Peptides against a protein of PDB entry 4BOS. Designs and how they scored, part 33

Target 1, 163 residues: chain A of PDB entry 4BOS
Amino acid sequence: PVLTRTVVPADNSCLFTSVYYVVEGGVLNPACAPEMRRLIAQIVASDPDFYSEAILGKTNQEYCDWIKRDDTWGGAIEISILSKFYQCEICVVDTQTVRIDRFGEDAGYTKRVLLIYDGIHYDPLQRNFPDPDTPPLTIFSSNDDIVLVQALELADEARRRRQ
Target 2, 163 residues: chain A of PDB entry 4BOS as posed
Amino acid sequence: PVLTRTVVPADNSALFTSVYYVVEGGVLNPACAPEMRRLIAQIVASDPDFYSEAILGKTNQEYCDWIKRDDTWGGAIEISILSKFYQCEICVVDTQTVRIDRFGEDAGYTKRVLLIYDGIHYDPLQRNFPDPDTPPLTIFSSNDDIVLVQALELADEARRRRQ

## One batch from the design tools (peptide; aimed at target 1 A10 I120)

Design b1_p22_7 (made by RFdiffusion4)
Pose (drawn by RFdiffusion4):
Structure b1_p22_7 (pose): chain A 163 residues (1-163), chain P 22 residues (1-22)
Amino acid sequence: as target 2 above (163 residues)
Amino acid sequence: AAAAEEAARRAANAARNAAAAA
């Protein structure tokens, strides 16, 4: 089986669309983004002690309004929140310098999902099978460290191809 | 610098969407 990128639309919401794709087991639905952003705002507004002005670069309310727009880009704050909500590890494979940032690293989730990130775009990763009957898998066991190795190599290859 | 970065992101998105539609 081969680790594979599926290209989602680069419409400013790719982070949410990519996370949705992998946590739902391979469903591409761009319309999920507004709801996922509202979910983020709901969580950010619920903990102003943690989501402080220093962390957000603006007021809690300003951040909530900002993230609810259809043109703002999700990042680490959003990913950390979505990992907990979905109760899975979200591994972002960064092809800029070829590393993996593992959200939910120490929460003991049983599940793991992968996104590939080039500094501008997010796309989901999945495992494809050469058997006609076996659909791609997007959710992996937390014990499954080999998929992380394959993702690092895909990051190397993706970096070379992009250059 | 932030504006330039946002403009570069929009250009990269437009380029990728055009290549995907081809």

Design b1_p22_7_s1 (made by RFdiffusion4, then SolubleMPNN; from b1_p22_7, 15 letters changed)
Fold by OpenDDE base, seed 4:
Structure b1_p22_7_s1 (fold): chain B 163 residues (1-163), chain A 22 residues (1-22)
Amino acid sequence: as target 1 above (163 residues)
Amino acid sequence: SEEERRRRREEAAAERNRALAE
């Protein structure tokens, strides 16, 4: 089995498309972003005490209006929120640093999904199997450390290609 | 069509992932 990336459109919604892909089991839907943006805004608006200005960098209402725009980029805050919503650890391997940022690692989730990030663009990762009739996996056990090793290898290779 | 083939692959993958995640 090998870990590979599926290249999603290089638009301002690549994070949302990538997350949707992995949590839905390998479904590529570039049109999912508007609804996911609204979902995030709804979650943020529902808990203004937790999602404070200190966390958001702007008022709760300002953030909600901002994230619903079709030209704003998602980042760590959005990943954290989506991790909680989908009840899974979201692991982001960075090709620039060859490190994995784990979101939701302290929540006790039994599932993890993986993204690859190059400093600008997010793509989803999946495990492919030798049997062509066996569909790829995008959801892994939170105890599966092999997939993290494979993600680091993939990121390291990507970094070397840019050098 | 290529679109139909893609759709079938995605559906199969999604179903497997959901089944294994439960």
Scores: peptide ipSAE 0.182, ipTM 0.784, DockQ to the pose 0.027
OpenDDE base, seeds 1, 2, 3, 5: peptide ipSAE 0.146, 0.143, 0.139, 0.105; ipTM 0.764, 0.764, 0.755, 0.735

Design b1_p22_7_s2 (made by RFdiffusion4, then SolubleMPNN; from b1_p22_7 with A1D A2E E5R N13A A20L)
Fold by OpenDDE base, seed 1:
Structure b1_p22_7_s2 (fold): chain B 163 residues (1-163), chain A 22 residues (1-22)
Amino acid sequence: as target 1 above (163 residues)
Amino acid sequence: DEAAREAARRAAAAARNAALAA
């Protein structure tokens, strides 16, 4: 089994496309972003006490209007929200630092998904199997530490190519 | 304005980077 990345479009919504890909079992749908943006805005609006200006960096209402724009980029805030919504740990391997940032790690989720991040762009990760008839896996056990090692290897390879 | 949009994207990138690095 080999961990590989699927390159998604750099269309300002790569985070949403990448998350959708992994949580849906490997479905590439660049058109998913508007709905996911609205979902995040809905969740944020539903709990203004938790999603305060201190967390959002702007008022609750301002954030909701901002994230629903087609040209705004998601980040850690959106990943955290999506982790909670999909009830899974979202692991982001950073090619610049060769580290994994884990979202939802303390929530007790049984599942994890993986993204690769270069400081600008997000792509989804998947496990390919030797049998070509076996579809790639995007949802892993939260106890699967091998996939984390493989993700770090991918990041290290990417870093070495740039240096 | 394309220049304004590009500036906004740069700001957004900086924000996401800071959040992930924290």
Scores: peptide ipSAE 0.074, ipTM 0.703, DockQ to the pose 0.065
OpenDDE base, seeds 2, 3, 4, 5: peptide ipSAE 0.029, 0.029, 0.036, 0.031; ipTM 0.639, 0.655, 0.675, 0.661

Design b1_p22_7_s3 (made by RFdiffusion4, then SolubleMPNN; from b1_p22_7, 8 letters changed)
Fold by OpenDDE base, seed 4:
Structure b1_p22_7_s3 (fold): chain B 163 residues (1-163), chain A 22 residues (1-22)
Amino acid sequence: as target 1 above (163 residues)
Amino acid sequence: DEEARRAAREAAAAARNAALAA
């Protein structure tokens, strides 16, 4: 089994497209972003006490209006929200540092998904199997630490290509 | 407004970069 990267469009919504891809089992849908942006805004608006200005860096309402724009980039805040919504750990491997940032690691989720990040762009990761009849896997056990090692190896190779 | 758009994108990029580096 090999961990591979699927390149998604760099259309300001790569984070949302990437998350959608992995949580839906490998479905590439670049048109998913508007709905996901609305979903995040809905969640944020529903709990202004938790999603405070201290967390958002702006008022709750300002954030909701901002994230629903088609040209704004999601980040750690959005990943945290999506982790909670999809009830899975989201692991982001950074190709610049070859480190993994884990979101939702203390929530007790049984599932994890993986993204690869280069400082600007997000792409989803999947495990491909030698048997062509076995579909790629995007949702892993939260106890599967081997996939994290594989992600680090993939990120290290990506870093070497850019240096 | 192009300037406003650029500023918003840069701020978002900086935020997620800092988070992943932590």
Scores: peptide ipSAE 0.182, ipTM 0.776, DockQ to the pose 0.065
OpenDDE base, seeds 1, 2, 3, 5: peptide ipSAE 0.135, 0.150, 0.110, 0.124; ipTM 0.733, 0.753, 0.721, 0.740

Design b1_p22_7_s4 (made by RFdiffusion4, then SolubleMPNN; from b1_p22_7, 8 letters changed)
Fold by OpenDDE base, seed 1:
Structure b1_p22_7_s4 (fold): chain B 163 residues (1-163), chain A 22 residues (1-22)
Amino acid sequence: as target 1 above (163 residues)
Amino acid sequence: AEEALRELRRAAAAARNAALAA
């Protein structure tokens, strides 16, 4: 088995498309972004005490209006929210730094999903199997540290290709 | 550490959004 990357469209919603892909078991749906944006806005609006200006960098209402725009990009805040919503750890491997940022790592989730990030674009990761009849795996055990090592290997290779 | 990372990535996203809106 090998960890591989699925390239999603480089539009303003690559993060949402990537998250949707991994949490839905490998479903590529570039049209999922509007619904994902609304979901995030709804969650943020529901808890203005937690999602404060200090966390959002803007007022709760301003953020909700902003994230629902078609041309705004998601980041760490959105990943954190989606981690909580889907009750899974979201691991982001960065090809520029060759490190993994783990969101939801202290929540006690039993599942983890992986994204790869190059400073601009997000893509989902999946494990492929030699048996062609076995579909790729996108949801891993939070105890599966091998997949994290494989993710770092992918990031390191990507970095070397740019050098 | 997670909070610091959150802020850094939010700032990066905001910068990208500004470039696209221009």
Scores: peptide ipSAE 0.032, ipTM 0.647, DockQ to the pose 0.070
OpenDDE base, seeds 2, 3, 4, 5: peptide ipSAE 0.026, 0.032, 0.032, 0.027; ipTM 0.653, 0.656, 0.682, 0.634; seed 3 fails the geometry check

Design b1_p22_8 (made by RFdiffusion4)
Pose (drawn by RFdiffusion4):
Structure b1_p22_8 (pose): chain A 163 residues (1-163), chain P 22 residues (1-22)
Amino acid sequence: as target 2 above (163 residues)
Amino acid sequence: AAELAAAQAEREARQAAYEAER
């Protein structure tokens, strides 16, 4: 089986669309983004002690309004939040310098999902099977460290192809 | 927290530069 990128629209909401795709087992639904952003705002507003002005670069309320827009990019804050909400490890494979940032690293989730990130875009990763009957898988066991190795290699290859 | 603050600032700068180029 081969680790594969599926290209979602680069409409400023790719982070949410990519996370939704992998946690829902391979469903592409761009319309999920406004609701996922509202979920983020709900969580950020619920913990101003943690989501401070220093962390957000603005007030808690300003950050909530900002993230609810259809044109702002999700990032580490959003991913950390979505990892907990969905109770899975979210592994971002960064093809800029070829590394993996593992959100939920120490929460002992049983599940793991992967996104590929080039500094600008987010797309979901999935495992494709050469058997006509076996659909792609987007959720992997936390024990499954080999998929992380395949993702690192895909990151190398993706970096080479992009250059 | 410091890492999140740096990542946030970098993201905003990158988003602004990308939108200007596009």

Design b1_p22_8_s1 (made by RFdiffusion4, then SolubleMPNN; from b1_p22_8, 14 letters changed)
Fold by OpenDDE base, seed 2:
Structure b1_p22_8_s1 (fold): chain B 163 residues (1-163), chain A 22 residues (1-22)
Amino acid sequence: as target 1 above (163 residues)
Amino acid sequence: KEKLARETAELRERQERVKALR
């Protein structure tokens, strides 16, 4: 099995497109961002005590208005929220640093998904199988450390290509 | 947009601080 990257459109919503891809089992839907932005805003708005200014860096209402814009970039906050919503660990491998940031790692989730990040753009990762009849896998066991190693290898290769 | 690593670290610090207060 080989871990591969699926390139999604390089727009302000690449994070959402990438997350949607992996959590839905490999469905590429570049139009999913507005709904996911609204989902995040709804979650944040529903719990202003937890999603306070101390967490968001802005008021709850300001954040909700901000994230629903079509030109704002998602990051750690959004990944954390989506991890909780989808009940899975989200692992992001960074090609600039060749490191993995794990979200939801302490929540006890049984599933993990992987993204690759180059400092600006997010893409989803998937495992391809030699059997052509076996579809690519995007949802892994949270105990699958091999996939993390493969992600690091992929990131390292990407870094080398830029050097 | 700031680097994910920095943003992640900052978020975790914020979360830990909030948890400590609850």
Scores: peptide ipSAE 0.530, ipTM 0.886, DockQ to the pose 0.042
OpenDDE base, seeds 1, 3, 4, 5: peptide ipSAE 0.023, 0.027, 0.030, 0.029; ipTM 0.602, 0.574, 0.588, 0.595

Design b1_p22_8_s2 (made by RFdiffusion4, then SolubleMPNN; from b1_p22_8, 12 letters changed)
Fold by OpenDDE base, seed 4:
Structure b1_p22_8_s2 (fold): chain B 163 residues (1-163), chain A 22 residues (1-22)
Amino acid sequence: as target 1 above (163 residues)
Amino acid sequence: KEELAKATARLRERQAAAKAAA
Protein backbone atom coordinates (compact mmCIF):
# COMPACT_ATOMS: atom_id res chain seq x y z
CA PRO B 1 0.00 0.00 0.00
CA VAL B 2 1.19 3.48 -0.93
CA LEU B 3 0.19 6.87 0.46
CA THR B 4 -0.63 9.30 -2.33
CA ARG B 5 -1.69 12.91 -2.75
CA THR B 6 -4.84 14.02 -4.54
CA VAL B 7 -4.43 17.54 -5.88
CA VAL B 8 -7.49 19.71 -5.24
CA PRO B 9 -8.13 23.14 -6.78
CA ALA B 10 -6.22 26.15 -5.46
CA ASP B 11 -9.37 28.24 -5.12
CA ASN B 12 -8.83 29.66 -1.60
CA SER B 13 -10.94 26.82 -0.17
CA CYS B 14 -8.48 23.96 -0.55
CA LEU B 15 -8.50 23.24 3.18
CA PHE B 16 -12.23 22.68 3.26
CA THR B 17 -12.20 20.64 0.07
CA SER B 18 -9.37 18.51 1.43
CA VAL B 19 -11.04 17.88 4.77
CA TYR B 20 -14.31 17.02 3.09
CA TYR B 21 -12.48 14.62 0.78
CA VAL B 22 -10.87 12.60 3.55
CA VAL B 23 -13.76 12.54 6.04
CA GLU B 24 -16.21 11.47 3.33
CA GLY B 25 -14.03 8.60 2.18
CA GLY B 26 -12.54 10.12 -0.94
CA VAL B 27 -15.26 12.35 -2.36
CA LEU B 28 -13.99 15.37 -4.27
CA ASN B 29 -16.46 18.23 -3.92
CA PRO B 30 -14.98 21.69 -4.53
CA ALA B 31 -18.41 23.20 -3.86
CA CYS B 32 -18.45 22.07 -0.22
CA ALA B 33 -16.66 25.14 1.16
CA PRO B 34 -19.56 27.60 1.62
CA GLU B 35 -21.47 25.26 3.92
CA MET B 36 -18.35 24.30 5.84
CA ARG B 37 -17.45 27.96 6.31
CA ARG B 38 -20.92 28.64 7.66
CA LEU B 39 -20.68 25.67 9.99
CA ILE B 40 -17.40 26.94 11.41
CA ALA B 41 -18.83 30.42 11.88
CA GLN B 42 -21.81 28.98 13.74
CA ILE B 43 -19.60 26.97 16.06
CA VAL B 44 -17.35 29.96 16.75
CA ALA B 45 -20.32 32.22 17.42
CA SER B 46 -21.77 29.69 19.85
CA ASP B 47 -18.77 29.85 22.19
CA PRO B 48 -17.34 33.35 22.45
CA ASP B 49 -15.64 32.50 25.73
CA PHE B 50 -13.37 29.92 24.15
CA TYR B 51 -13.13 31.50 20.71
CA SER B 52 -11.89 34.81 22.05
CA GLU B 53 -10.08 37.60 20.27
CA ALA B 54 -6.82 36.19 21.63
CA ILE B 55 -7.43 32.94 19.75
CA LEU B 56 -9.03 34.38 16.63
CA GLY B 57 -6.85 37.45 16.14
CA LYS B 58 -10.04 39.44 15.71
CA THR B 59 -13.39 39.74 17.47
CA ASN B 60 -15.70 36.75 17.41
CA GLN B 61 -18.14 38.54 15.13
CA GLU B 62 -15.40 39.79 12.81
CA TYR B 63 -14.02 36.28 12.47
CA CYS B 64 -17.42 34.83 11.66
CA ASP B 65 -17.94 37.37 8.91
CA TRP B 66 -14.38 36.87 7.66
CA ILE B 67 -14.39 33.07 7.47
CA LYS B 68 -17.65 33.09 5.52
CA ARG B 69 -15.99 35.00 2.69
CA ASP B 70 -15.13 32.83 -0.30
CA ASP B 71 -11.56 34.12 -0.56
CA THR B 72 -10.26 33.71 3.00
CA TRP B 73 -7.90 30.89 3.87
CA GLY B 74 -8.57 28.37 6.58
CA GLY B 75 -5.90 27.25 8.99
CA ALA B 76 -5.32 25.71 12.39
CA ILE B 77 -8.44 27.21 13.96
CA GLU B 78 -10.65 25.76 11.27
CA ILE B 79 -8.88 22.39 11.35
CA SER B 80 -9.33 22.20 15.10
CA ILE B 81 -13.04 22.93 14.79
CA LEU B 82 -13.52 20.42 11.99
CA SER B 83 -11.66 17.76 13.97
CA LYS B 84 -14.13 18.18 16.80
CA PHE B 85 -17.11 18.29 14.49
CA TYR B 86 -16.19 15.14 12.57
CA GLN B 87 -14.87 13.43 15.69
CA CYS B 88 -11.56 12.43 14.13
CA GLU B 89 -7.90 13.30 14.43
CA ILE B 90 -6.72 15.51 11.57
CA CYS B 91 -3.02 15.14 10.83
CA VAL B 92 -1.34 17.77 8.68
CA VAL B 93 2.06 16.92 7.25
CA ASP B 94 4.11 20.00 6.37
CA THR B 95 6.43 19.71 3.37
CA GLN B 96 8.50 22.71 4.42
CA THR B 97 9.35 21.45 7.89
CA VAL B 98 8.75 17.69 7.45
CA ARG B 99 6.63 17.52 10.56
CA ILE B 100 3.10 16.46 11.39
CA ASP B 101 0.72 18.71 13.28
CA ARG B 102 -1.96 16.60 14.89
CA PHE B 103 -5.33 18.07 15.76
CA GLY B 104 -7.55 16.18 18.17
CA GLU B 105 -4.76 13.86 19.27
CA ASP B 106 -5.84 14.02 22.92
CA ALA B 107 -9.57 13.63 22.30
CA GLY B 108 -9.56 9.84 22.16
CA TYR B 109 -10.85 9.58 18.61
CA THR B 110 -10.60 6.17 16.97
CA LYS B 111 -10.11 7.59 13.47
CA ARG B 112 -7.55 9.83 11.80
CA VAL B 113 -7.32 11.55 8.43
CA LEU B 114 -4.32 13.15 6.74
CA LEU B 115 -3.65 16.34 4.80
CA ILE B 116 -0.47 17.61 3.19
CA TYR B 117 0.43 21.30 3.45
CA ASP B 118 3.14 23.24 1.59
CA GLY B 119 2.63 26.67 3.14
CA ILE B 120 0.08 27.94 0.66
CA HIS B 121 -2.01 24.89 -0.23
CA TYR B 122 -3.71 21.88 1.36
CA ASP B 123 -4.27 18.53 -0.34
CA PRO B 124 -5.79 15.30 0.97
CA LEU B 125 -3.85 12.07 1.36
CA GLN B 126 -5.09 8.56 0.67
CA ARG B 127 -3.76 5.01 0.79
CA ASN B 128 -3.80 3.13 -2.49
CA PHE B 129 -3.83 -0.65 -2.57
CA PRO B 130 -2.25 -3.02 -5.09
CA ASP B 131 -5.58 -4.76 -5.59
CA PRO B 132 -7.55 -2.66 -8.07
CA ASP B 133 -10.78 -3.92 -6.52
CA THR B 134 -9.90 -2.28 -3.20
CA PRO B 135 -10.76 1.42 -3.17
CA PRO B 136 -8.37 3.99 -1.69
CA LEU B 137 -8.56 4.55 2.05
CA THR B 138 -8.79 8.05 3.56
CA ILE B 139 -9.95 7.21 7.09
CA PHE B 140 -7.36 5.39 9.16
CA SER B 141 -7.29 3.87 12.60
CA SER B 142 -5.82 6.14 15.24
CA ASN B 143 -3.53 3.21 15.99
CA ASP B 144 -2.14 3.17 12.44
CA ASP B 145 1.22 4.85 12.89
CA ILE B 146 2.55 3.45 9.63
CA VAL B 147 0.52 6.00 7.72
CA LEU B 148 2.24 8.77 9.68
CA VAL B 149 5.64 7.41 8.70
CA GLN B 150 4.55 7.27 5.09
CA ALA B 151 3.29 10.85 5.32
CA LEU B 152 6.66 12.02 6.61
CA GLU B 153 8.40 10.19 3.79
CA LEU B 154 6.10 11.87 1.30
CA ALA B 155 6.84 15.28 2.82
CA ASP B 156 10.57 14.69 2.83
CA GLU B 157 10.50 13.73 -0.82
CA ALA B 158 8.49 16.85 -1.63
CA ARG B 159 10.97 19.03 0.24
CA ARG B 160 13.93 17.57 -1.63
CA ARG B 161 12.21 18.26 -4.93
CA ARG B 162 11.83 21.94 -4.06
CA GLN B 163 15.48 22.38 -3.06
CA LYS A 1 -5.16 27.03 23.80
CA GLU A 2 -1.37 27.10 23.79
CA GLU A 3 -1.12 24.23 21.34
CA LEU A 4 -3.65 25.85 19.07
CA ALA A 5 -1.83 29.17 19.26
CA LYS A 6 1.45 27.57 18.25
CA ALA A 7 -0.14 25.72 15.37
CA THR A 8 -1.89 28.90 14.28
CA ALA A 9 1.40 30.76 14.21
CA ARG A 10 3.00 28.09 12.04
CA LEU A 11 0.17 27.87 9.55
CA ARG A 12 -1.47 31.31 9.55
CA GLU A 13 1.76 33.30 9.36
CA ARG A 14 2.92 31.50 6.24
CA GLN A 15 -0.47 32.04 4.67
CA ALA A 16 -0.30 35.75 5.44
CA ALA A 17 3.15 36.01 3.92
CA ALA A 18 1.99 34.24 0.78
CA LYS A 19 -0.99 36.57 0.43
CA ALA A 20 1.21 39.63 0.88
CA ALA A 21 3.57 38.41 -1.83
CA ALA A 22 0.75 37.76 -4.30
Scores: peptide ipSAE 0.122, ipTM 0.749, DockQ to the pose 0.444
OpenDDE base, seeds 1, 2, 3, 5: peptide ipSAE 0.048, 0.218, 0.107, 0.106; ipTM 0.680, 0.820, 0.749, 0.757; seed 2 fails the geometry check

Design b1_p22_8_s3 (made by RFdiffusion4, then SolubleMPNN; from b1_p22_8, 11 letters changed)
Fold by OpenDDE base, seed 1:
Structure b1_p22_8_s3 (fold): chain B 163 residues (1-163), chain A 22 residues (1-22)
Amino acid sequence: as target 1 above (163 residues)
Amino acid sequence: KEELAKATAELRERQAAAKAAA
């Protein structure tokens, strides 16, 4: 088995498309972004005490209006919210630094999903199997450390390609 | 273009700080 990436559109919503892909077991649906943006806005609006200006960098209302735009980029706050919503650890391997940032690592989730990030774009990762009848795996055990090693290897290869 | 990386890093730092303070 080998870890590979599926390239999703670079349409400012690649994070949402990538998260949807992995949490839904490998379903590519670029049209999922508007609903996911609204979901995030609803969650943020529901807890103004936690999602304060200190966290958001703007007022709660301003953030909600901002994230619902089709041209705004998702980041750490959106990943953390989606991690909690889907009850899974979201691991982001950065090809620029060859490091993995883990979101939801302290929540005790039994499942993890992986994204690859190059500084301007997110793509989902999946494990491909030799058996052509076995579909790719996108949801891994939180105890599966092999997939993290494979993600780092994939990131390192990606970095070398840019050099 | 490093806007996403910069924004993500800043938000992560803010969230970590907020969690520590809570």
Scores: peptide ipSAE 0.026, ipTM 0.580, DockQ to the pose 0.047
OpenDDE base, seeds 2, 3, 4, 5: peptide ipSAE 0.024, 0.025, 0.024, 0.024; ipTM 0.575, 0.569, 0.576, 0.575

Design b1_p22_8_s4 (made by RFdiffusion4, then SolubleMPNN; from b1_p22_8, 12 letters changed)
Fold by OpenDDE base, seed 2:
Structure b1_p22_8_s4 (fold): chain B 163 residues (1-163), chain A 22 residues (1-22)
Amino acid sequence: as target 1 above (163 residues)
Amino acid sequence: KEKLAKETAELRARQAAFKALA
């Protein structure tokens, strides 16, 4: 089995598209961003004590208005929220540093999904199998550290291609 | 508001399906 990258559109919603892809088992839907943004805003608005200005970098209301814009970028805050929503680890491998940030790693989740990040753009990762009748896997066991090694290999290869 | 409710319900269903996976 080989871990591969699916390139999603290089728009402001690449994070949401990528997360949607992996949690839906490999469904590419670039139109998913508006509802994902509204979901995040709803979650944030529902708990202003937890999602404080210290966490958000802006007031709760300002953040909710901001994240619902069609031209704002998702980041670590949104990944953390989506990790909690889907009850899974979201592992982001960075091609610039060849390091993995694991969101939700201390929550005891049994599942993990993987994204690849180049400092600007997010793409989803999937495991392809030799048997063409076996569909790609996007949801992994949180105990599957082999997939993390494969992600690091992908990131290292990507870095070398850009240099 | 109705749009959000519908979208939230759909996403919650997807959430449940995801969490139910082995």
Scores: peptide ipSAE 0.260, ipTM 0.823, DockQ to the pose 0.024
OpenDDE base, seeds 1, 3, 4, 5: peptide ipSAE 0.105, 0.081, 0.160, 0.211; ipTM 0.750, 0.575, 0.783, 0.804

## One batch from the design tools (peptide; aimed at target 1 N12 D70 I120)

Design b1_p23_1 (made by RFdiffusion4)
Pose (drawn by RFdiffusion4):
Structure b1_p23_1 (pose): chain A 163 residues (1-163), chain P 23 residues (1-23)
Amino acid sequence: as target 2 above (163 residues)
Amino acid sequence: AAAERRAAADALRRALEEMQAAA
């Protein structure tokens, strides 16, 4: 089986579209983004002690309004929130310097999902099978550390191809 | 207003892609 990127639209919501794709088991639905952003705003507004002006670079309310737009880019705050909401580890494979940032690293989730990130774009990763009957898998066990190794190598390859 | 912001975000992304390709 081979680790594979599926290219989602680069419409400014790729982070949400990519997370949705992997946590739902391989469903591409760009229309999920506005709802996922509202979910983010709901959670950010619910904990102003944590989501402080120092963390957000603006007021809690300003951040909520900002993230609800269709043109702002999700990042680490959004990913940390989505990991908890979906109760899975979200592993972002960064092809800029070839490393993995593991959200939900210490929450003991049983599940793991992967995104590939080049500093500008997010796309989901999935495992493809050479058997005609076996569909791609996007959710992996937290015990499954080999998929992380394959993702690191894909990151190396993706870095070389992009250059 | 939302269309203008999307168009600015798309331009910014193209500019970052050009900078990343030049690096």

Design b1_p23_1_s1 (made by RFdiffusion4, then SolubleMPNN; from b1_p23_1, 10 letters changed)
Fold by OpenDDE base, seed 1:
Structure b1_p23_1_s1 (fold): chain B 163 residues (1-163), chain A 23 residues (1-23)
Amino acid sequence: as target 1 above (163 residues)
Amino acid sequence: DAEARRAAAAAEQAALEAALAAA
């Protein structure tokens, strides 16, 4: 089995498209972002005490309006929220640092999904199998450390090609 | 079920700041 990336559009919503891809088992839906943005806004609005200005960098209402725009970028806060919503660990391998940032690692989730990040763009990762009749896997066991090693190898190769 | 997932998300308000710091 080989870990590969699926390139999604660089349309300011790559994070949402990538997350949707992996949590839905490999479904590329570039139109998913508006709904996911609204979902995040709904979650944030539901708990203004937790999602405070200190966390959001802006008022709760301002954040909700901001994230629902089609041209605003998702980042760590959105990943954290989506991890909680989908009840899975979201692992982001960074090609610049060759490190994995794990969101939800302390929540006790049994599932993990993987994204690759280059500093500005997110893509989803999937495991391809030698048997062409076996569909790619995007949802892994949270105990599957091999996939993390493969992600680091993929990121390291990307870095070597870039430098 | 989206509503069930949302309820679970609301219940599991882990240390978001800690997660953000890890990134």
Scores: peptide ipSAE 0.024, ipTM 0.628, DockQ to the pose 0.029
OpenDDE base, seeds 2, 3, 4, 5: peptide ipSAE 0.023, 0.022, 0.023, 0.022; ipTM 0.627, 0.620, 0.631, 0.607

Design b1_p23_1_s2 (made by RFdiffusion4, then SolubleMPNN; from b1_p23_1, 10 letters changed)
Fold by OpenDDE base, seed 5:
Structure b1_p23_1_s2 (fold): chain B 163 residues (1-163), chain A 23 residues (1-23)
Amino acid sequence: as target 1 above (163 residues)
Amino acid sequence: SAAARRAAAAAERARLEAELAAR
């Protein structure tokens, strides 16, 4: 089995497209972003005590309006929220540093998904199998540390290509 | 430094992750 990258469109919503891809088992839907942005805003609006200005960097209402824009980028806050919503660990491997940031690590989830990030763009990762009749896997066991090693290898290769 | 910025960002993400998980 080999871990591979599926390149999604380089638009302002690549994070949402990538998350949707992995949590839905490999479904590419670049049109998913508006609904996912609304989902994030709904969750944030539902708990203004937790999602304070200290967390958001702006008022709760201002953030909700901001994230629903078509041209704003998601980040750690959005990943954390989506991890909780989908009840899975989201692991982001960074090609600039060759490090993995884990979201939902201590939540006790049994599943993990993986994204690759280059400082601007997010793409989803999947495991391909030697048997062509076996479809790629995007949802892994949270105990599968081999996939994390493979993700680091993939990131290292990507880093070398940019140097 | 870049390392300090990354460490700070990681710490903030970890804090947010833990708080969200505890909800």
Scores: peptide ipSAE 0.031, ipTM 0.604, DockQ to the pose 0.026
OpenDDE base, seeds 1, 2, 3, 4: peptide ipSAE 0.024, 0.022, 0.023, 0.021; ipTM 0.582, 0.567, 0.571, 0.576

Design b1_p23_1_s3 (made by RFdiffusion4, then SolubleMPNN; from b1_p23_1, 11 letters changed)
Fold by OpenDDE base, seed 4:
Structure b1_p23_1_s3 (fold): chain B 163 residues (1-163), chain A 23 residues (1-23)
Amino acid sequence: as target 1 above (163 residues)
Amino acid sequence: MEAERRARAAAERARLEAELAAR
């Protein structure tokens, strides 16, 4: 089995498309972003005590309106929220630093999903199997450290290609 | 653009971690 990258459109919603892909078991839906943005806004609005200006960098309402725009970029706030919503660890491998940022690592989730990030663009990662009849896997055990090693390998290769 | 995105991402992560540690 080998870990591979599925390139999603380089639009402002690549994070949402990538998360949707991995949590839905490999479904590519570039049109998923509006609803996911709405989901983020709903969750942010539901807890203004936690999602304060200190966290958001703007008022709760302003952030909700901002994230629902089709041209704004999701980030760590969105990843953390989506990790909690989907009850899985979201691991983001950075191709510039060759490091994995883990969201939800202390929540006790049994599942993890993986994204690859280059500083601008997010793509989903999947495990492909030799048997063509076995569909790719996007949801892994939170104890599967092999997939993290494979993700770092992909990131390292990507970094070398840019140098 | 990459530097800006990374800076924002790092700042957001830092704010989140700070709040989680305070809980």
Scores: peptide ipSAE 0.311, ipTM 0.838, DockQ to the pose 0.037
OpenDDE base, seeds 1, 2, 3, 5: peptide ipSAE 0.293, 0.027, 0.296, 0.037; ipTM 0.829, 0.622, 0.829, 0.698

Design b1_p23_1_s4 (made by RFdiffusion4, then SolubleMPNN; from b1_p23_1, 8 letters changed)
Fold by OpenDDE base, seed 2:
Structure b1_p23_1_s4 (fold): chain B 163 residues (1-163), chain A 23 residues (1-23)
Amino acid sequence: as target 1 above (163 residues)
Amino acid sequence: DEAARRAAAAALQAALEAAQAAA
């Protein structure tokens, strides 16, 4: 089994496309972004006491309007919200630092998904199997530490290619 | 449940802070 990267469009919505891909079991749908943006805005708007300016960097209303734009990038806030919504750990391996940022690691989730990030773009990761009739796996056990090692190996290889 | 909501919020806050510190 090999962990591989699926390149999604660099259209300002790569985070949403990537998350959707992994949580839906490998479905590539670049048109999912508007719905996911609205989902996040709905969650944020539902709890203005928690999602304050201190955590959002802007007012609750401003954030909701901002995230629903087609050209705004998602980041750590959106990943954290999506981790909670989908009840899974989201692991992001950074090719610049060769490190993994884990979102939801203390929530007790039994599942994890993986993204790869190069500083400006997100892509989803999947495990391919030797049997061509076995579909790629995008949802892993939170106890599967091997997949994290494989993700780091991918990041290191990507870094070497850039240097 | 309010207690559950508070616990979930705390977990989210911790995740956000960890990510921001790592960035």
Scores: peptide ipSAE 0.024, ipTM 0.608, DockQ to the pose 0.029
OpenDDE base, seeds 1, 3, 4, 5: peptide ipSAE 0.024, 0.023, 0.021, 0.022; ipTM 0.621, 0.593, 0.497, 0.598

Design b1_p23_2 (made by RFdiffusion4)
Pose (drawn by RFdiffusion4):
Structure b1_p23_2 (pose): chain A 163 residues (1-163), chain P 23 residues (1-23)
Amino acid sequence: as target 2 above (163 residues)
Amino acid sequence: EAERQRTRAETIRWLEEHRARND
């Protein structure tokens, strides 16, 4: 089986669309983004002690309004929140310098999902099977460390191809 | 609001062209 990127639209909501794709087991639905952003705002507004002005670079309310727009890019804050909400590890494979940032690293989730990130775009990763009957898999066991190795290699390859 | 929508559309076109250049 081969680790594979599926290209989602680069419409400013790719982070949400990619996360949704992997946590829902391989469903591409760009319309999920507004609702996922509202979920983010709901969680950010619920903990102003943690989501402080220092962390957000603006007021809690300003951040909530900002993230609810259709043109702002999700990042580490959003990913951290979505990992907890979905109760899975979200592994971002960064092809800029070829590393993996593992959200939910120490929460003991049983599940793991992967996104590939080039500094500008987010796309989901999935495992494809050469058997006609076996659909791709987007959710992996937390014990499954080999998929992380394959993702690092895909990151190397993706970096070479992009250059 | 129209300025905002124009800026958003330009950003999307740039992102699509940036991805086509890299792929």

